# Designs tried in a protein design run: peptides against a protein of PDB entry 4GMN. Part 143

Target 1, 375 residues: chain A of PDB entry 4GMN
Amino acid sequence: RYANITLLALVTLASIGTDFQETLVKGNQGSRESPISAADEEWNGFDDADGDAMDVDQKSSSGEDQEEDYEEIDVKEDDEDDDDDSITSEMQADMERVVGADGTDDGDLEDLPTLRELIQTAVPQLIRLSNLPIDSDESLTIQSHALSALNNISWTISCLEFANGENANIHNAWYPTAKKIWRKTILPILEADSADLKLATQVTSLAWAVARVLHGETPTDGNPHRKFISLYHSSKQQAGGNSNSIEEPEDPFQGLGVKCIGVVGSLAHDPAPIEVNREVGVFLVTLLRQSNNVPPAEIVEALNQLFDIYGDEELACDKEVFWKDGFLKHLEEFLPKMRTLTKGIDKRTQPELRTRADEALLNLGRFVQYKKKHA

## One batch from the design tools (peptide; made by RFdiffusion4, then SolubleMPNN)

Design b2_p18_1_s3 (from b2_p18_1, 14 letters changed)
Fold by OpenDDE base, seed 2:
Structure b2_p18_1_s3 (fold): chain B 375 residues (1-375), chain A 18 residues (1-18)
Amino acid sequence: as target 1 above (375 residues)
Amino acid sequence: SVARREMQANLEEAKASL
């Protein structure tokens, strides 16, 4: 009875995290800048100031209008108008304020009472529940639900813009809590070295969400980047040996490999230690070199992480890692392989994977050209 | 977005374990 109430409360907190994200996305559609996931941003380079529009002569091939009478498959849009009445008026008001807030710098969430209670009251309890001694299937279930709730909250907050001092109040409130999640939830689970791939996937998703806000300021204690790289390799070895294939998630971007890449990429951003950056950069470049045996979604994620880490030439990692370790050559040598890989993805069966691979290919071309100009 | 899919998958898993 008490267990079921606790589980229901944890599922409710996980739902609140999703509903906040949906409200944020809907609110930002009214304001011109949707929070693009960092993975969906087209990397335009820093040099957009010189408007030399390369006139790509769009040779209009007039393909003849074959009116193929595609029978209207009356896909009943089940308008599941899930009018999910789950979004409280208080959550909507908090999200509308986040989109409109000239944030006061003090990390005070006085104007965001629901978000304040989520960060200050709920998250510390979820951290406690994720650290329970595992002695029963009930304690495992509670840990899993606490991780799911922490994941959804952390992902929602990671969709806020914090650049240029935007949402500084939320950032300042979240930052110490995010570090606490890392030190109290993520690290202990990673140190337990459990063969539980489900738990490893949950903690890696949470680690990615947290690292998307903390970046290179993520605590480097115990070299967590090496643990995620090890987890990446271990996950590949297990998939080859046990006939209990954990069904690869239908979504190629939900794979543990993609999540590991996302975490270690985020951990390698400035101001990360140069040796952490180097180890991650070498890992990512090695995936590109071995691309024949790497899922396309992991290649897309590895490319995006490389662009984000090494896009700024003023950063110490550009000189000390990118140029010193000869990454440009590896990226240039990968261009023809990426073109082949991208063309091999069926647009009909995997439209999202194809779109993101086309974008990553475009960005790779631009990035290589940019780096050659700034060599 | 990656975030929406990560949250949805975790929510579905959480609902399935009730």
Scores: peptide ipSAE 0.165, ipTM 0.832, DockQ to the pose 0.845
Fold by OpenDDE base, seed 1:
Structure b2_p18_1_s3 (fold): chain B 375 residues (1-375), chain A 18 residues (1-18)
Amino acid sequence: as target 1 above (375 residues)
Amino acid sequence: SVARREMQANLEEAKASL
């Protein structure tokens, strides 16, 4: 009885986190800028002022107007007003304020009461539930659901812009809580060295969401980047040995390998220790060198992480790692392989993977050209 | 977004375990 009420409450908190994300996406679609997913943004780390636009003369072949009488399929938009009563008017108002606010108020979360209660009241309880002694299948289920709720809240917050001091009030409220999730939930689970790939996937997804906000300010205690690199390698060894096909997630970007890359990439951002940055950078570049044995989605993620980590030439990691360790040569040598890889993805069967690979290929070309001008 | 799918898949798994 108490377990079922706790599980229902945890699923409800996970739903609230999802509903917030949906409201953010809808709000950002009303504002003509794409949802700030570091994965969907074209890398713009240089002024394109000298871009000779190659006028690709699209010769308009005047193909004849065959007026094919497209029968107006009266798609009745059944306005199923699914009054998805899941989003409270208070949650919607909080999300509209987050999307519409120029973020300049260093104020308390006074104007964001729902988000305040999620961060200050719900998350500390979820951290406690994720740390329960595992003594039964019920306690394992409670841990999984607590991780699910923490994941959804953390991913929702990671969809907010915090650059240039935007949403500083939310960032300031979240930052100590995110560090607490890392130290109290993520690290203890990673240290338990469980062969449970489900738990490893859940904690890695949570770690990615948390690291997307904390970046290089993520606590380096116990070298967590090495644990995620080890988890990456261990997951590849297990997939090769036992015919327990962990059903490769239908979405190539939901794989544990992609999640591990996303975590370690995020951990390597400035102001990460140069040694951490180097170990991650070498790991990512090594994936590109071994690309024949790496899933395309992991290559796409590894490229995006490399662009985000090394896009700024003013950062210490540019001189001390990127140039010093000769990463440009490896990226340039990878360009023809990436073109072959991207062309090998069937647009019909894997449209998203193809789009993301086409974008990553474009960004790789631009990034290599940029770095060559600044050599 | 990656975030939306991560959250949705996690929520669906959590709902299926009830």
Scores: peptide ipSAE 0.162, ipTM 0.830, DockQ to the pose 0.812
Fold by OpenDDE base, seed 5:
Structure b2_p18_1_s3 (fold): chain B 375 residues (1-375), chain A 18 residues (1-18)
Amino acid sequence: as target 1 above (375 residues)
Amino acid sequence: SVARREMQANLEEAKASL
């Protein structure tokens, strides 16, 4: 029964999350400003109205046209019509409402009955399932599926805009539940000191999704940022030893290192304690200093997290950490290394990693220029 | 998006464990 509810919730949520993201992408193609996830946002800086466009007259030297004859490999998409009729008309109607809802601030989800049942009925059961005593392979499987379901819920909700009071009803309903996931699921698993890298990856993905909504309001009990930094270092020590069976995920952005950076970056946002912010900021800046031994995807994520954490000069962390600990110098010294790193990524074999690195390099240049004007 | 990839990977892993 619970396994079937978890599975149905997982399929339902994967469908909701996929279609919701497609709806966000389609809705956003109408407005030229994509709500790109914070990881994909082009950092525009503050609108300083004095746009003296320095006309950099780059003389294009004419290189000769080699027509490379691209043979169109006609990849027959075998449309496996997986008739996953799992998307109810009610779920689809809830998703369409979420994309346009000026939510009421009351935390009532009367207009979103599927999302209400998900947050209020499903999540408390999934939290219980994730906390079952592990005494069999069956109990481990149930925990893994419960974590996967919590992950998909949490990631789906983390794709909603909550700035300017948007979706306030969903935010207010989710916020106490997200804190409960953190305290009852994430922290106990992180404290169990399991050598299970699969479980560590699942809980870290869930922690990232939860922390993308809670930010610096994530419970600081037991210094969870230090546990994720420790997990980052432990994962690197294990990968360096035996070239055996941890299949590095084919997607460089799905690595445990990237997930750890995403979690600790999110935890360091205002109103996080300044000491938590400092420890995370020093960790991220240290990755940039050691960039020769760090995967490019982790460098991209660490840069984006640094821009998000220290983009606002009015925040206490700007004065007390960024300026006080001399982060600008480290970012400026990293610019030429980032240019070399980005140019070293093959556009043909790793197009996404190259695009994200080109964006992060552009943003780093802008960010350094911005911080130099406001020094 | 990061979220799509994270959800898809978790769904595929969950499907593969059934």
Scores: peptide ipSAE 0.150, ipTM 0.825, DockQ to the pose 0.598
Fold by OpenDDE base, seed 4:
Structure b2_p18_1_s3 (fold): chain B 375 residues (1-375), chain A 18 residues (1-18)
Amino acid sequence: as target 1 above (375 residues)
Amino acid sequence: SVARREMQANLEEAKASL
């Protein structure tokens, strides 16, 4: 009885985190016509105002008029109004304030009571529940649900813009809590010698969400980047040995390999120690060199992480790692392989993977050209 | 969005375990 009430409360907290994210996305769509998912932002870091649109002379080869009569399948959007009325009017009002607020620099979430309660009241309890001694299947289930709730809250907060001092109040409230999640939940579970791939996946997803906000300010004690690189390699060895379909998630971007890349990429951002940046950068570039044996989704994630880490030439890692270790040559040598990889993805069976690979290929071309001009 | 799918998958798994 008490266990079931606790589990239901944890699932409710995980649901609230999802509902907040959905409301944030809907609120941002009202202000920006393009649903820029923070993960699907075309890397516009090259505002070279010299729009020398190379006139690619599209010689219109008059290919024959195959009038493919696309029968307009009138897909009646059955608006199944699944009135999952889970979004409270208070949650809606808090999210409207987050989307509309000129950033008040006060770390006091006075105007965001629901978000304040999530960060200040719920998260400390979830951290406690994730640290319970594992002595029963019930304690494992409680830990898993506490990790799911922490994951959804952390991912929701990681979707907020914090650049240029935006949402500074939320950032300032979250930052010490995010460090506490890292030190009290993530590190102890990563140090536990657990063969549980499910637990490893949950902790890695949580670590990615937390590291997407903390970046290079993520605590470096115990070299966690090496633990995630080790987990990446261990996960590949386990998948190769047992033909027991641990069902690779139907979504290629939900794989443990992608999550490990996302974590270590985020950990390598400035102001990370230069040796952490170098070890991660070498890992990512090594994946590109070995691309024939790497899932396409992991290549896409590794490219995006490389663009984010090395896109700014003012950062110490540009001179001390990118140029010094000759990363441009590896990216240029990978460009024709990326074109082949992207063209090999079937648009019909894997439309999202193809779209993200086409984007990553475009960004790779732009990135290589930019870095060649700034050499 | 990767974030939405990560959260949805975790929520569905959490709901299925109740």
Scores: peptide ipSAE 0.158, ipTM 0.828, DockQ to the pose 0.806

Design b2_p18_1_s4 (from b2_p18_1, 17 letters changed)
Fold by OpenDDE base, seed 2:
Order: structure tokens, then sequence, then C-alpha cells
Structure b2_p18_1_s4 (fold): chain B 375 residues (1-375), chain A 18 residues (1-18)
């Protein structure tokens, strides 16, 4: 009885976290696209206002109007009006306020009561449930659902803009809780070093969501970046040996390899210790050098992480890692490989992967030129 | 163990390969 009530509550909290994410995405569609779109922003560098806009003469190639008679496949849109009545009126009102509010910097969530209760009341219980001793299939199920709920909440919050002091009240309320998730949920699971690849994938997803907000302020105690790099390599070794690989997720960007890259990339941002940054940077550049054996989605993520980590020349990691370890040469040598890789992705079968690879290729070209100008 | 023990020799070998 109690276990079924706890499980139902965890499933409900995981659902609420998903519905919040969808509502934030829908509400923010007036300003910014999908929760993954933080990587879809065209990296323009730190170019000062004197950048002569090179007029790229778009030669209008007049492609002839071939009226291909597309047979209207009458896909009955079953308007499943999934009026998913799961979104409470209070949840919707909190989301509308998050999109519209000049937040106060005090970390007060008085105007966001549902989000406040989620962070202050629900998350501490989920952390407790994720730390139960695993002695039964029931305790493992409870841990998995607690991790799923923490993942959905953490991802939702990581989709908010926090640049320039935007949503500062939410950031300040979340920040200590995010550090608590890291220290109390993520680190203990990583230290346990279980043979469960599903659990490792869940904790890595949660770690990425948390690290997308904490960045280089993520606790570096116990060298968690090395554990995620080790997990990356271990996942590749297992996939090669047993044909009963966990079905690769239909979405290439939901793979454990991508998640490991996203975590370690986020951990390497300033003000991370330079040695943590170096270890991650070398790992990422090594993936590019070995790109013939690396999935395209992992290459895209590794590039985006490299741009974000090393985009600012004023940071200590630019001089002490990027230039000192000769990363520019490897990025420049990777350009022709990236062009070949991107062109090899079928737009019809993998449209998202192709779009994100085209963007990462464009950004790689710009980044290499920027770094050459600022050498 | 899913998480292979990261060792400093892997990093050193990666650095020497760059």
Amino acid sequence: as target 1 above (375 residues)
Amino acid sequence: SVIQKWNQSNLQSALESL
C-alpha cells in the first residue's frame, strides 16, 4: 500500500515535471525554440560592433516549379484532444509568470508557489528516495522513479534563461538544491559503481540537467568528470560485444555517449579547476580525432561544448589549455571531416541530426576563424 | 562495474597523442 502510493506520487511528480517543460517551451515559443535550442544558437563569437557584414550575395538560383503532385495522404489527424488535464491552473499561472517576470534577486518565490513547493518540498523528498538502500526490486523501482522525477524537474529549470540576471529568483532558489542533488544523489550513485547501465544512464541524464545550471561551479570533489569519461568508454566497449545492446534511443541526442559529453563539457566551464578543464578538453578533442568511430550526435555535442568552454579569450582556460595544448590545429584539421560527416547525414531520415550538424559545422568554421584572428 | 576506473595514464597518453 505505502509503496504503491509512493510510486504513484513519483510518477505524478515526473509527469508534472514533463508538463512544466512542455508548457515552458510553448510559452517561450514567442522568444526561443526547443529546450535543446540553447545549442542551436548560431555562435557569433565576441565580435565587437565593427564587424563588416560581408554581403553574402545570395545568388537567387531560380529553381523551376516542378509541381510534384503530392498525393494528399489523408492522415487522419486524430485530434486526440489530449486535453491532458494534468497541467493544473496553478502550474500554468506559474509558467506565465516565469516567462513575464523581472524576478527579484533575493531567491524569493512568493509569486511562484507551485515552483517553490516543487523545489523546497518535493525535491528534498526525491533526494531521500533516490538514496534508499537497494535491497529489493521495489527499492530499485522507487530509486528509478525518483531519478526520473528529479531529471524532469532539473531539465525544466535548466531550460530557463539565467543570463544577465534573468530569472535570478529561480536561479537563487534552485542553485543550493542543484548542489544538493549533485552531492546527495549523483555522487553516491557514481561511487557505488553498479553494473546497471540503465541506472548509469538515468544518473547521467540528471547530472547533465544539473550541470547545465551549475557549470564550472559544480562540485569537483571525487573527480566526477573522470567517472563520466570512464562511463563513456565503458558504454562503447559494451555496445561492441553483446548484440543485446539496450536499444539505442530513437533520438541520437538521448544516447548515453551524448549525455556523458554534455555532463563533462558543462563541468569544464569557468570557474572549473584548470586541470578538470584540461582533462575534459583533451577528451573532447580526442573524440574529434577519432571521429570515424564516433556517432555524429556525439561529435555535434562535443563541438558545441568546445565552443562554449573556449569561446571567451579572457578566461584562464583559453591560454592555459586551448592555446597551450594546441587545440586550434585539431579543430582546423577536423573541418574537412565535419563537412564530410554532415553531408553523409540524410535530411529525410534524420532531419534534426542534419540541422544540428549543419549548425555545428558553421560554428566550427567561425570559431576557427575567430581563434586565428585572436591568436 | 560500468564505470571503468579512470587512470592518469589514459590522460597522459591522450595528451601525448595531441
Scores: peptide ipSAE 0.027, ipTM 0.722, DockQ to the pose 0.020
Fold by OpenDDE base, seed 3:
Structure b2_p18_1_s4 (fold): chain B 375 residues (1-375), chain A 18 residues (1-18)
Amino acid sequence: as target 1 above (375 residues)
Amino acid sequence: SVIQKWNQSNLQSALESL
């Protein structure tokens, strides 16, 4: 009885976290591209006012107009009013406030009662449930559901803009809780070093969501970046041997490799220790050099992480890592490989992967040009 | 073990490859 009620509550919290994510993404798409699509924002560099528009003569090859008579499939919009009763009126009101709030600097969530209860009441219980002794299949199930709920909540919060002091109240309320998830849930699971690849995938997804908010302020004790790099390499070795490969997720960006890259990239941001930054930067650049055996989605993620980590020339990591360890040469040498990789992705079968690869290729060209001007 | 030992020798070998 209590287990079923706990399971139902965990499923409900995981659903709430998903619906909250979807509605924040939809609400933010109305005002700005989602921060998940903000990784798809064209890296414009610094506004170098030097408007030398190189006139790239696009010779329009006139391909013949095959008027394919698209039969108007009168898709009756069955207005299935899916009264998705999943979002409470209180949650909807909190979401509307989050999307509209000039964040007060006070970590006070007085105006966000549902989010407050999620952070202050639910998350501490989920952390407790994720740390139960594993002695039964029931305890494994509870841990998995607790990790799922923590993942959805953490991802949702990581989709909020926190730049320039936006949502500072939510950031200030979440920050200590995110550090608690890291120290109490993520680190103990990584230290247990189980053979469970499903658990490793769940904890890595959660770690990415948490690290997307904490960045270089993520606790570096015990060198967790090395554990995720090790997990990346271990996952590649296991996928080659056992036909019980967890079905590669239909979405290339949901793979454990992408998640490991996203975690370590996020951990390497300023103010991360320079040696943590170096170890991650070398890992990411090494993936580009070995790209013949790396999935395209992992290359896209590794590029985006490199742009975010090394985009600011005022940071210590620019001089002490990027320039000192010669990363520009490797990025420049990777440009022709990236063009080949991107062109090899079928737009019809993998449209999202192709779009994100086209963007990452464009950004790589811009980034290399930027770094050459600032050399 | 799902986490293999990543060590400074791997970093050094990666740096020497760069």
Scores: peptide ipSAE 0.029, ipTM 0.736, DockQ to the pose 0.020
Fold by OpenDDE base, seed 4:
Structure b2_p18_1_s4 (fold): chain B 375 residues (1-375), chain A 18 residues (1-18)
Amino acid sequence: as target 1 above (375 residues)
Amino acid sequence: SVIQKWNQSNLQSALESL
């Protein structure tokens, strides 16, 4: 009885986290394109207003009007009101406030009661449940559901804008909780070094969501970046032996390799220790050099992480890592390979991967040009 | 163990490959 109630509560918390994400996505679609593309923030590091509009002469090839008379099939819209009443009116009001908060309303978490209870009441219980002794299949199931709920909540919060002091109330409430998730959930699971690849994937997804907010302020104790780099290499060795056991997710960006890159990239941001930054930067540049054996989605993620880490020339990592270790040369040498890789992606079968690869190629060209001007 | 040890020799080999 108690176990079934706990499982139902964990499933409900995981669903609430997803629905909250989807509603924030829909609410932000009025002002920004889909937040699954929050990694597709055009690297706006260059206010270079030199819009050389390359006039691509669209030669209008006049293809002949074949009037195929498609009969109006009057498809009655059966409004199946799927009343998925999962979102309470209070949750909806909190979501609308988070999306509609013009940055002038110092809305305390007092004005976000559902989000407050999620962060202050639910997450501490999920951390406790994720850190239970694993002694049964039931305790493993509870841990998996607690990790799923923590993942969905953490991803949702990581899709909020925190630049320029936006959502500072939410950031300030989340930040100590995110550090607690890292120290009490992520690190203990990584230290246990289980043979469970499902658990490793769940903790890596959660670690990425947490690290997308904490960046270089993520606790570096025990060198977790090395554990994720090791997990990346281990995942590649296992995939080469048993083509049947890791169904690559249908979405290429949901792969364990992409998640490992996203975690270590996020960990390498300022104010991360220069040695952590160097180890991650070398790992990412090494992926580009070995790109013939790397999935395109992992290359896209590795490029985006390199742009974000090394986009600011005032940071110590620019001088002490980027320039000192000669990263510009490797990025420039990769540019023709990226053009070939991107052109090899079929727009019909993999439209998202193609779009994100086209963007990463544009950003790579811009980034190389910028770094050459600032050399 | 899913997490193989990333050791300093792997980093050194990666740095020497650059």
Scores: peptide ipSAE 0.027, ipTM 0.723, DockQ to the pose 0.020
Fold by OpenDDE base, seed 1:
Structure b2_p18_1_s4 (fold): chain B 375 residues (1-375), chain A 18 residues (1-18)
Amino acid sequence: as target 1 above (375 residues)
Amino acid sequence: SVIQKWNQSNLQSALESL
């Protein structure tokens, strides 16, 4: 009885976190940038004002107007207002405030009561539930649902802009809680080193969501980046041996390999220890060198992480890792391979993967040119 | 064990590959 109520509450919290994320993503689709595609921002470098815009003369080929009389199939949108009663009017009002407010008010989440209760009340309980002694299939189920709810909440918060002091009130409320998730939920599960690849995937997804906010301020205790790199390699060894491939998720970007790359990339940002940055940078560059055996989505993620980590020349990692370990040469040598890889993706069968690969290829070209200018 | 031990020899081998 209590377990069923706990499971129902966890499923409900996971649903709320998903619906909140989906609504933020849909709200941001009105503004062209998906927050997961904040990595799809064209890496513009620093504005060196001397970018001669090469006029690509769009030759207007006047193709003849074949007026094919498309019968207007009056698809009655049955607006089945599936009022998915999951989004409370209070939650919707919180989302509208988060998306619509210039985050200039450092308020104690007074105006964000639903988000406040999620962070301050729900998350501490989910952390507790994720740390229950595993003694039964029921306790494993509770842990899995607690991790799912933590994942959805953490992903939703990681979709908020925190640059330039935006949403500083939310960031300040989340930051200590995110560190607590890391230390109390993620690290103990990684230390247990179970044979459960499903659990490893869940904790890696949560770790990525948390690390997307904490970046290089993520606790480095016990070298968690090495555990995620090890998990990456172990997952590849298992996939090669047993025809019980965990069905590769229909979305190539939801794979465990991509998640491992996203975690370790995020962990390597400034102010991460230079040795952590180096180990991650070497891992990412090694993936590019081995690209013939690496899924395209993992290459796209590895490139985006390399741009984010090494995009700023004022950071210690630029001099002490990027230049010192000769990463530019490997990126430049990878450009022809990336062009071939990207062209090999079928636009019809994998449109998203192709778009993100085209963008990553463009950014790689720009990044290499920038780094060559600043050498 | 799903997490193989990443050790300095794996990193060194990766660095020597670069």
Scores: peptide ipSAE 0.028, ipTM 0.734, DockQ to the pose 0.020

